Peptides against a protein of PDB entry 3EFO. Designs and how they scored, part 45

Target 1, 262 residues: chain A of PDB entry 3EFO
Amino acid sequence: SQLADLYKSCETDALINFFAKSAFKAVLHQPLKVIREILVNQTAHMLACYRKNCASPSAASQLILPDSMKVLPVYMNCLLKNCVLLSRPEISTDERAYQRQLVMTMGVADSQLFFYPQLLPIHTLDVKSTMLPAAVRCSESRLSEEGIFLLANGLHMFLWLGVSSPPELIQGIFNVPSFAHINTDMTLLPEVGNPYSQQLRMIMGIIQQKRPYSMKLTIVKQREQPEMVFRQFLVEDKGLYGGSSYVDFLCCVHKEICQLLN

## One batch from the design tools (peptide; aimed at target 1 Y50 I64 L65)

Design b2_p17_4_s3 (made by RFdiffusion4, then SolubleMPNN; from b2_p17_4, 10 letters changed)
Fold by OpenDDE base, seed 1:
Structure b2_p17_4_s3 (fold): chain B 262 residues (1-262), chain A 17 residues (1-17)
Amino acid sequence: as target 1 above (262 residues)
Amino acid sequence: GSVAIDLNNIEDYEPEV
């Protein structure tokens, strides 16, 4: 059917870009609450239409997504939790205005990365491989006290270190003997020159490549105060200021779909 | 094709992002 073909051809990244720009434009003349409600409604309507017209019958306890939109909910939740649509006290008016303007000019690839960061397990690096480590889900549940993770969203870059991160990696990256000796005020990694350091720098370079803005590096130690800022980029987790976890959002979307179809 | 997410086991759903 024409409708089935439409869903098959749909690109989630393009949709999110469109929704983001539409919503951020609407901020100028509509309350944030209304904008968020519209986004949720639009999401539910698209998925309800698919379930009604394109999908085979399924159990009521199941949320059915077309393949083309399998990640739509997670990105939509990220959009809904963005500081432009969900005001947070720690974010200044100027910063929100800045982010709004940035997104309004972002291409599809930029907005995708902006809303859902790359989170890379750096502690798993193979110095003999040119491959980037596989990204993990942006959730605290995917972090490890023994791990080192690099997070990037096109604007910011974080190097997160677990309290039990390997001393040999600490030495390799920072040229210091232990976790406690890492200076988190630094915004650049030292030129240590060993293969691991070089590989990490290469990865950072690849991430920075073709990005319109230079990402400032923030070094974050687990359980230190700056980690709170880092955690805000773990977009699948529950937000502190009214944002839902990904799981909660899926439930919310499902409920709304059911309401539309019943 | 479609993906079915069981709400009873949502934690098991890990889409490629």
Scores: peptide ipSAE 0.488, ipTM 0.902, DockQ to the pose 0.871
OpenDDE base, seeds 2, 3, 4, 5: peptide ipSAE 0.469, 0.485, 0.444, 0.458; ipTM 0.896, 0.902, 0.884, 0.892; seed 3 fails the geometry check

Design b2_p17_5 (made by RFdiffusion4)
Pose (drawn by RFdiffusion4):
Structure b2_p17_5 (pose): chain A 259 residues (1-239, 243-262), chain P 17 residues (1-17)
Amino acid sequence: SQLADLYKSCETDALINFFAKSAFKAVLHQPLKVIREILVNQTAHMLACYRKNCASPSAASQLILPDSMKVLPVYMNCLLKNCVLLSRPEISTDERAYQRQLVMTMGVADSQLFFYPQLLPIHTLDVKSTMLPAAVRCSESRLSEEGIFLLANGLHMFLWLGVSSPPELIQGIFNVPSFAHINTDMTLLPEVGNPYSQQLRMIMGIIQQKRPYSMKLTIVKQREQPEMVFRQFLVEDKGGSSYVDFLCCVHKEICQLLN
Amino acid sequence: VTVEESHHEDHWVYTFH
């Protein structure tokens, strides 16, 4: 009968999986604007209820989120930015219908990765003694002109290359000497390489391991290349609203529920 | 708008500036 127990026991990934499927089923029944509004308001409602009933007294300039829901807003914003609940500029209806379908079948492990891609820094990789590098936030702010990154959501795998990308690596991987020497349209498996091209292929394997679909590798050269598609998977950035924007929005309506 | 975060007993606090 206590609300504190309800919240202390929640699981964001499980909640996100439900909201996603619930919203994706509703796409075949209601205006998308109506669906997104329900999502945002339900999010503000859950948090406003916690604030007026469980949270110890705190200043109004603060937005209080339970531990169980620490990353719920970030993921909810990712759902709202997803092309299924978005619109016409680019992204075919065939792409939307397809993604809408893929999510309807997903388990928790799949939906977690689908809505929050995994961004791995590759240029800072520890040679032959590895075990998959620490992940980095899904934002351009964590990319470096000197860096090479791996981004995966379970369906796509992007190998991102910066402009000042170390030629040493571009050689040990693409067997070519320089950055401008790589052609994106040749997105096939590169072998050779003794320390790195192996350590990279090692992590590309470990990533695919628990994943049902074999991912489509897409190489991205930084500055003005296909990168436009890649930027979509940096779900923390604006690309809908940014993570911070959404957070700013939820607090407004939480306050509107004046308490 | 800048947002700072802190942790208390059973929740996270996001302070808006």

Design b2_p17_5_s1 (made by RFdiffusion4, then SolubleMPNN; from b2_p17_5, 9 letters changed)
Fold by OpenDDE base, seed 1:
Structure b2_p17_5_s1 (fold): chain B 262 residues (1-262), chain A 17 residues (1-17)
Amino acid sequence: as target 1 above (262 residues)
Amino acid sequence: VKISESRGEDHVLLTFS
């Protein structure tokens, strides 16, 4: 059917870009509460329409996502949690204005990465392989105290070190003997020159490739103060300023769909 | 809440528990 074909051809990254720019334009004329409600309603309506007209019958307790919109909810939640759409006093007007301007000029690929960062397990690097490590979901549950992770969203880059990170990797990356010796004030990795260091630098270079902005590197130690900033980019977790976790948002969307169809 | 995922022909099913 025409409708089924429409859903098959849908691209979530393009939709999110459209929704983001539409919402960020609307903030000039509409209350934030209304904008957020519209976004949630649009999400629910799209999925409800699919369930009603395209999907095979399934249990009412299940949320049905067409393949083309498999990640729509998580991206939508990230959009809803963006500071531009929040009215918290802790968020400065300048920050909101800045991010609004940035997103309004972003292409599809840029906004995709901006709303959902890449999180790479660096501790799993195989220096003999040319393949990049597979990204993991942006949640604290995917971190490990023994791990080292690189996060990038097109604007910022973080290197997160678990408290139990392997000393040999720390030595390989930073040329220091232990976790405690890592200087988190540094914005550049030292050129140690070993294969692991070179591989990491290559990965960072690939991530930076073709990005419109140069990403500043922030080194983050687990359980230190700067980790709080890093955790804000774990977008599937609960937000600092009242934003929902991915799971909570899915429940919310499911509830809305049920209300529309029942 | 725990979410489990299953595969349909052209869609994904999420079950909440």
Scores: peptide ipSAE 0.586, ipTM 0.955, DockQ to the pose 0.917
OpenDDE base, seeds 2, 3, 4, 5: peptide ipSAE 0.575, 0.585, 0.552, 0.583; ipTM 0.953, 0.954, 0.950, 0.954

Design b2_p17_5_s2 (made by RFdiffusion4, then SolubleMPNN; from b2_p17_5, 9 letters changed)
Fold by OpenDDE base, seed 1:
Structure b2_p17_5_s2 (fold): chain B 262 residues (1-262), chain A 17 residues (1-17)
Amino acid sequence: as target 1 above (262 residues)
Amino acid sequence: VEITESRGEDHVLLTFK
């Protein structure tokens, strides 16, 4: 059907870019609560329409996502959890204004990365490979105390180290004997020169490539104070300021779809 | 809440547990 073709051709990244800019524009003249409700409603309506008119029958207990919109909910939740749309006093007006302006000027690719960061398991690097490691979902559940992860969202870059990260990798990256010896005040990795260090630097370079902003590196040790900032970029988890986890958001969307169709 | 994913012909099904 014509409608089915429309959904098939839909590009979620473009939609999120549009929704983000529309919402961030609306912040100037509409209450945040209303804006958030509109975004959720729009998400639910699009998916409800698909379920009603395009999808094959399925159990009412199941949420149906067309392939083209498989990641729509996760990105929408990220948008809803952005500081611009949160009514929290902890978030400064300056920060809201800054991020609003940034997003208003972002292209589709930029906004996609901004809302959902890349999280790469650096501890699994194959020094002989020319490929980037496969990204993992942005959730604490995907982290490991034994792991080292690189997170990038186009604006910030974090190197997160588990408390039990391999000493050999720490030595390879920082030229220090242990986790405790890592200096988190540094914003640049030392030139160690071994294959692992070179590979990591290459990966960082690839991530930085063609990005409009230079991402400053922040070294983060697990269980230290700066980790709290890092955790805010684990966008599938529950937000610090009351934002929903991805799972909770899916439940919310599902319920609203059911209400629309029943 | 746990979510399991299954495939349809042109869509993904999410089941809540």
Scores: peptide ipSAE 0.632, ipTM 0.961, DockQ to the pose 0.920
OpenDDE base, seeds 2, 3, 4, 5: peptide ipSAE 0.600, 0.608, 0.600, 0.605; ipTM 0.955, 0.956, 0.956, 0.956

Design b2_p17_5_s3 (made by RFdiffusion4, then SolubleMPNN; from b2_p17_5, 10 letters changed)
Fold by OpenDDE base, seed 1:
Structure b2_p17_5_s3 (fold): chain B 262 residues (1-262), chain A 17 residues (1-17)
Amino acid sequence: as target 1 above (262 residues)
Amino acid sequence: VKITSSRGEDHVLLTFS
């Protein structure tokens, strides 16, 4: 059917870009509450239509996602949690205006990375391998105290160090003897020159490639105050300003679909 | 809430428990 073909050809990244720009344009003329409701409704309606017209029968307790929209909910939740769509006093007007303008000019690839960052477990790097480490889901549950992770969203880059991160890796990256000796005020990694350091720098370079903005590096130690900023980019977790976790959002979408179809 | 995933032919099923 035409509908089935439509869902097969759908590109989530393009949809999110469209929804983001549409919503960010709408903030000039509509209340934020209405905009958020529209986005949720659109998500639910698209998925409800698929379930009704394209999907094979399944249990009502299950949420059905077409392959092309497998990650639509997580991206939509990230959009809903963006400061532009939140009316919180702790978020400055300037910050909202800035991010609004940024997204309005972003291409599909840029907005995809912006809303859902890359999170790479660099502690697993094999200097003999030509492959980059696979990205993990942006959640605290994927971090480990023994790990070192690189996060990038096209605008910011973070190097997160667990409290028990390997001293040998710390030495390799920072040329210091321990976690405690790492200077978090640095915005550039030292050129230590060993294979691990070189590989990390290569990865950072690859991430920076074809990005319109130069990403500033922030070094973050676990359990230190600046980690709170880093945690805001773990987009699948509960937001600081009242945004839902990915799991909670999925439940919400599922309930709304059921309401539409029953 | 725990979510489990299963694969269909052209879709993913998420089960909530």
Scores: peptide ipSAE 0.554, ipTM 0.953, DockQ to the pose 0.930
OpenDDE base, seeds 2, 3, 4, 5: peptide ipSAE 0.552, 0.551, 0.540, 0.553; ipTM 0.951, 0.952, 0.950, 0.952

Design b2_p17_5_s4 (made by RFdiffusion4, then SolubleMPNN; from b2_p17_5, 9 letters changed)
Fold by OpenDDE base, seed 1:
Structure b2_p17_5_s4 (fold): chain B 262 residues (1-262), chain A 17 residues (1-17)
Amino acid sequence: as target 1 above (262 residues)
Amino acid sequence: VKISESQGEDHVLLTFS
């Protein structure tokens, strides 16, 4: 059917870009509460329509996502959790205005990365391999105290170090003997010159490629105060300003779909 | 809540537990 074909050809990244710009335009004329409700309703309606008209029968307790929209909910939740759509006093007006303008000018690829960052386990790097490490889900559950992770969202870049990160990697990256000796005030990695350092720099370069903005590097140590900033980019977790986790959002969407169909 | 994922022919099923 035409409808089935539509869902098969759907590009989630394009949809998110559209929804983001539409919502961010709407903030000028509509209450934030209404905008958020519309976004949730649109998500639920699209998925409800698929379940009703395209999907094969399944248990009511299951949420059905067409392959093309597999990541739609997580991106939608990220959009809903953006400061532009939140009315919190701890978020400055300037920050909201800034991010609103940024997103309004973003292309599809830029907005995709902005709403859902890349999180790379660089402690798993194999200097003999030509392959980059596979990105992991943006959640604290994917971090490890023994790990080192690179996060990038097109605007910011973070290098997160676990408290038990390997000393040999620390030495390789920073040319210091231990975790405690890492200077988190640095915005550039030293040119140590070993294969691991070179590979990390290459990865950072690849991430920076074709991005319209130069990403500032922030070095973050686990359990230090600046880690709180880093955690805000773990978008699948519960938001600091009242936003839901991905799991909670899925439950919410599922309930709304059921209400639409029953 | 735990979510389990299973892949269908052209869709994904998410089960909540």
Scores: peptide ipSAE 0.632, ipTM 0.962, DockQ to the pose 0.917
OpenDDE base, seeds 2, 3, 4, 5: peptide ipSAE 0.626, 0.630, 0.614, 0.630; ipTM 0.960, 0.961, 0.960, 0.961

Design b2_p17_6 (made by RFdiffusion4)
Pose (drawn by RFdiffusion4):
Structure b2_p17_6 (pose): chain A 259 residues (1-239, 243-262), chain P 17 residues (1-17)
Amino acid sequence: SQLADLYKSCETDALINFFAKSAFKAVLHQPLKVIREILVNQTAHMLACYRKNCASPSAASQLILPDSMKVLPVYMNCLLKNCVLLSRPEISTDERAYQRQLVMTMGVADSQLFFYPQLLPIHTLDVKSTMLPAAVRCSESRLSEEGIFLLANGLHMFLWLGVSSPPELIQGIFNVPSFAHINTDMTLLPEVGNPYSQQLRMIMGIIQQKRPYSMKLTIVKQREQPEMVFRQFLVEDKGGSSYVDFLCCVHKEICQLLN
Amino acid sequence: SSVPHVTYDMEELEEEA
């Protein structure tokens, strides 16, 4: 009968999986604007209820989120930015219908990765003694012109290359000497390489491991290349609203529920 | 009972926006 126990026991990934499927089923019944509004308001409602009933007194300039829901807003914003709940500019209906379908079948492990892609820094890789590098937030702010990154959501795998990308690596991987020497349209498996091209292939394997679909590798050269598609998977950035924007929005309506 | 939580300062976030 205590609300504190309800919140202390929640799981964001499980909640996100439900909201996503619930919203994606509703796409075949209601205006998308109506669906998004229900999602945002339900999110503000859950948090406003915690604020007026469980949270110890705190200043109004603060937005209080339970530990169980610390990353719920970030993921909810990712759902709202997703092309299934978004619109016409680019992204075919065939792409929307397809993604809408893929999510309807997903387990928690799949939906967590689908809505928050895994961004791995590759240029800072520890050689032959690896075990998959620490992940980095899904934002352009964590990309470096000197860096090479791996981004995966379970369906796509992007190998991102910066402009001042170390030629040493571009050689040990693409067997070519320089950055401008790589052609994106040749997105096939590169072998050779003794220390790195192997350590990279190792992590590309470990990533695919638990994943049902074999991901489509897409190489991205930084500055003005196909990168436009890649930017979509940096879900923390604006690309809908940014993570911070959404957080700013939820607080407004949480306050509107004046308490 | 008590439930631990995190707080976000909205003035700082509005500046970052």

Design b2_p17_6_s1 (made by RFdiffusion4, then SolubleMPNN; from b2_p17_6, 7 letters changed)
Fold by OpenDDE base, seed 3:
Structure b2_p17_6_s1 (fold): chain B 262 residues (1-262), chain A 17 residues (1-17)
Amino acid sequence: as target 1 above (262 residues)
Amino acid sequence: SSVSHVLIDMDELEKLL
């Protein structure tokens, strides 16, 4: 059917780009609450339509996502939690305006990365491989106290270190003997020159490559105050300012779909 | 179905994530 073809051809990253720009344009003329409601409703309607017209019957307790939209909810939740649509006290008017303008000009690839950061477990690096480690989901549940993670969203870059990060890796990256000795005021990694350091720098270079803005590096120690800023980029987690976790959002969307179909 | 899809059991969602 025509609808089936539409869902097959759908690209989530393009949709999110569209929704983001549409919503961010509307910010100037509509209340944020209304905009958020519209986005949720649009998401629910699209998925309800699919369930009704394109999917085989399934239990009401199941959420059905076409393959092309399997990650739509997580991106939509990220959009809904963005400071442009969900104002935060710590975000200035200027910063909000700046982010709004940035997104309004972003291409699909840029907006995808912006809303859902890349989170890399760099403690798993193979110095003999030129391949990037596989990204993990942006959630605290994917972090490890023994791990070191690099997060990037096209504007910011974070190096997160678990409290039990391997001393050998700390030495390799920072040329200091332990976690306690790491200076988090640094915005650049030292050029230690060992294979691990070189590999990490290469990865950072790849991430920075072809991005329109230079990402400032923030070094974050687990359980220190700056970690709170880092955690805001773990977009699948529950937000501090009213944003839902990915799980909660899925539940919300599912309920809305059920309401539309019953 | 004409379109391949993902089924998420909401009761088991926390286990999947």
Scores: peptide ipSAE 0.211, ipTM 0.804, DockQ to the pose 0.606
OpenDDE base, seeds 1, 2, 4, 5: peptide ipSAE 0.198, 0.095, 0.197, 0.186; ipTM 0.800, 0.681, 0.806, 0.804

Design b2_p17_6_s2 (made by RFdiffusion4, then SolubleMPNN; from b2_p17_6, 9 letters changed)
Fold by OpenDDE base, seed 3:
Structure b2_p17_6_s2 (fold): chain B 262 residues (1-262), chain A 17 residues (1-17)
Amino acid sequence: as target 1 above (262 residues)
Amino acid sequence: SSVSSVSIDIDELEKLL
């Protein structure tokens, strides 16, 4: 059917780009609450339509997504939690305006990265491999006290260090003997010159490549104050300012779908 | 079904909340 073909060919990243730009245009004329409600409703309607017309029968407790939209909910939740649509006290009017304008000009790839950051476990790097480590989900549950993670969203880059990060890696990256000695005021990694340092720099270079903006590096130690800023980019977690976790959002979407179909 | 689907058990998710 035409509908089935539509869901098969759907590209989530393109949809999110569209929804983001549409919502951000509406910000100038509609209350934020209304815009958020519209986005949720649109999401629910699309998925309800799929369940009704394209999906195999399933239990009412199941949320059914077409394969092409398997990550749509997480991106939609990220959009809903963005400071343009969900005002946060720490974000100035100017900053919100700036981000709005940025997104309005973003292509599909840029907006995808912007809303859902890339989080890489760099402690797993193989210095002999040219392959990037596989990204993990943007949640605290995916972090490790023993790990080192690089996060990038096209505008910001963070190097997060667990309190139990391997001293060998700390030495390799920062040329200091321990976690406590790392200077978080640094915006650039030192040129240590060892294979691991070079590999990390290469990875950072690849991430920066073809991005329209130079991402400033912020070094973050676990359990220090600046980590709170970093945690805001763990988009699948519950937000501090009214945003839902990904899990909560899934439940919300499911509820809305059920309401539409019953 | 006409389209490959992903199924998420909401009951299991709610137990985590």
Scores: peptide ipSAE 0.389, ipTM 0.872, DockQ to the pose 0.816
OpenDDE base, seeds 1, 2, 4, 5: peptide ipSAE 0.356, 0.357, 0.357, 0.352; ipTM 0.855, 0.860, 0.859, 0.858

Design b2_p17_6_s3 (made by RFdiffusion4, then SolubleMPNN; from b2_p17_6, 7 letters changed)
Fold by OpenDDE base, seed 3:
Structure b2_p17_6_s3 (fold): chain B 262 residues (1-262), chain A 17 residues (1-17)
Amino acid sequence: as target 1 above (262 residues)
Amino acid sequence: SSVPHVLIDIDELEKLL
């Protein structure tokens, strides 16, 4: 069927790009609350239509996502939690305007990365491999006190260090003996020159490659104040300013779908 | 169905995610 073909061919990243630009355009003429409601409704309607017309029967307690849209909810939640659509007191009017304008001009790849950052477990690096470590989900649950993670969203780059991160890696990256000695005021990694440092720099270079803006590096220690800023980019977690976790959003979407179909 | 899909049990979301 036409609907089946549509859902098979759907590209979530392109869809999110479209929704983002549409919503960000609407900000100029509609209340934020209305815009958010529209986005949720559109998401629910698309998935309800699939459930009704394209999916095999399943229990009412189950959310059914076509494979092409399996990550739609997480991206949609990221969009809904963006400072342009969800005002935050720490974000200035100028910053919101800036981000709005940026997204309005972003391509699919840029907006994808912007809304859902890459989070890389760099403590797992194999210095003998040229492959990047597999990205993990942007949630605190994927972090570890023993780990070191690199986060990038095309505009910002963070190096997060667990309180129990390996001293040998700390020395390899920063040329200091321990976690306590790391200076978080620096925005550049020292050129230590060992294989691990070189590999990390390579990864950072790959991430920066083909991005239109230079990402400023912020070094973040677990349990220090700057970690709060970093945590805002863990987009699957519950936001501090009314944004839902990914899990909560899935439940919300499921509820809306059920309401539409009953 | 003709379209591959993912099933998410809402009751088990906290366990699965």
Scores: peptide ipSAE 0.295, ipTM 0.833, DockQ to the pose 0.633
OpenDDE base, seeds 1, 2, 4, 5: peptide ipSAE 0.269, 0.262, 0.263, 0.259; ipTM 0.828, 0.826, 0.829, 0.829

Design b2_p17_7 (made by RFdiffusion4)
Pose (drawn by RFdiffusion4):
Structure b2_p17_7 (pose): chain A 259 residues (1-239, 243-262), chain P 17 residues (1-17)
Amino acid sequence: SQLADLYKSCETDALINFFAKSAFKAVLHQPLKVIREILVNQTAHMLACYRKNCASPSAASQLILPDSMKVLPVYMNCLLKNCVLLSRPEISTDERAYQRQLVMTMGVADSQLFFYPQLLPIHTLDVKSTMLPAAVRCSESRLSEEGIFLLANGLHMFLWLGVSSPPELIQGIFNVPSFAHINTDMTLLPEVGNPYSQQLRMIMGIIQQKRPYSMKLTIVKQREQPEMVFRQFLVEDKGGSSYVDFLCCVHKEICQLLN
Amino acid sequence: SHPAATKHDDHWAYDMS
């Protein structure tokens, strides 16, 4: 009967999986604007209830989120940014209908990765003694002109290359000497390489391991290339609203529920 | 920019000032 127990026991990934499927089923029944509004308001409602009933007294300038829901807003914003709940500019209806379908079948492990892609820094990789590098947030702010990154959501795998990308690596991987020497339209498996092209292939394997679909590799050269598509998967950035924007929005309506 | 965050017993507080 206590609300504190309800919240202390929640799982964001499980909640996100439900909201996603619930919203994606509703796309075939209601205006998308109506669906997004329900999502945002339900999110503000859950948090406002915790604030007025469980949270110890705190200043109004603060937005209080339970531990169980620490990253719930970030993921909810990712759902709202997703092309299924978004619109016309680019992204075919065939792409929307397809993604809408893929999510309807997903387990928790799949939906977690689908809505928050995994961004791995490759240029800072520890040679032959690896075990998959620490992940980095899904934002352009964590990309470096000197860096090479791996981004995966379970369906797509992007190998991102910065402009001042170390030629040493571009050689040990693409067998070519320089950055401007790589052609994106040749997105096939590169072998050779002794320390790195192997350590990279190693982690590309480990990532695919538990994943049902074999991911489509897409190489991205930084500055004005296909990168436009890649930027979509940096879900923390604006690209809908940014993570911070959404957080700013939820607090407004949580306050609107004046308590 | 990201707001400042402080951890408490059962929750996180984000400074929206």

Design b2_p17_7_s1 (made by RFdiffusion4, then SolubleMPNN; from b2_p17_7, 8 letters changed)
Fold by OpenDDE base, seed 2:
Structure b2_p17_7_s1 (fold): chain B 262 residues (1-262), chain A 17 residues (1-17)
Amino acid sequence: as target 1 above (262 residues)
Amino acid sequence: AEPAVTEQEDHYLYDMS
């Protein structure tokens, strides 16, 4: 059907870019609560229409997503959790303004990365491979105390180190004997020159490639204070300032869809 | 770069019961 074809041609990354810019424009003249409600409503309506008109019959307890919009909920949740759409006093006006302006100028590819970061398990790197490791879901559940992860969203880059990260990797990256010796005040990795260090630098370079902004590197040790900032980028988890986890958001959307279809 | 969430095999069908 024509409608089915429309959904097939839909690009979620383009949608989220549009929704983000629309919402961020609306912030100037509409209450944040209203904006958030509109976004949720739009999400539910789009998915409800798909289910009604395009999806195969299924149980009401099931949430059916079109292939083209399979990641719409996760992106929408990320958008809803963005500081621009939050009225919490803990978030400065300057920060809201800054992020608003950034997103307003972002292309589709940039906003995609911005709302859902890349989280790479670099402790699994094969120094013989030039391929990037497969990104993992942006959740604490995917981290490991024994692991080292690189997170990037186009604006920030974090190197997260588990408390039990391998000393050999720590030495390879930082040229220090142990986790305790890592200086988190550094914004640049040392030139160690071993294959692992070189590969990590290559990966960082690839991630930085064609990004409009130079990403600041922050080294984060697990269980240290700066980790809290890092955790804000684990977008599938519950947000610090009242944002929902991805799972919770799915439940919310599902309930609204059911209401629309009944 | 595609989001890692796309690797979810059952992403198209969630049992929300």
Scores: peptide ipSAE 0.066, ipTM 0.730, DockQ to the pose 0.286
OpenDDE base, seeds 1, 3, 4, 5: peptide ipSAE 0.062, 0.058, 0.047, 0.055; ipTM 0.727, 0.707, 0.695, 0.715

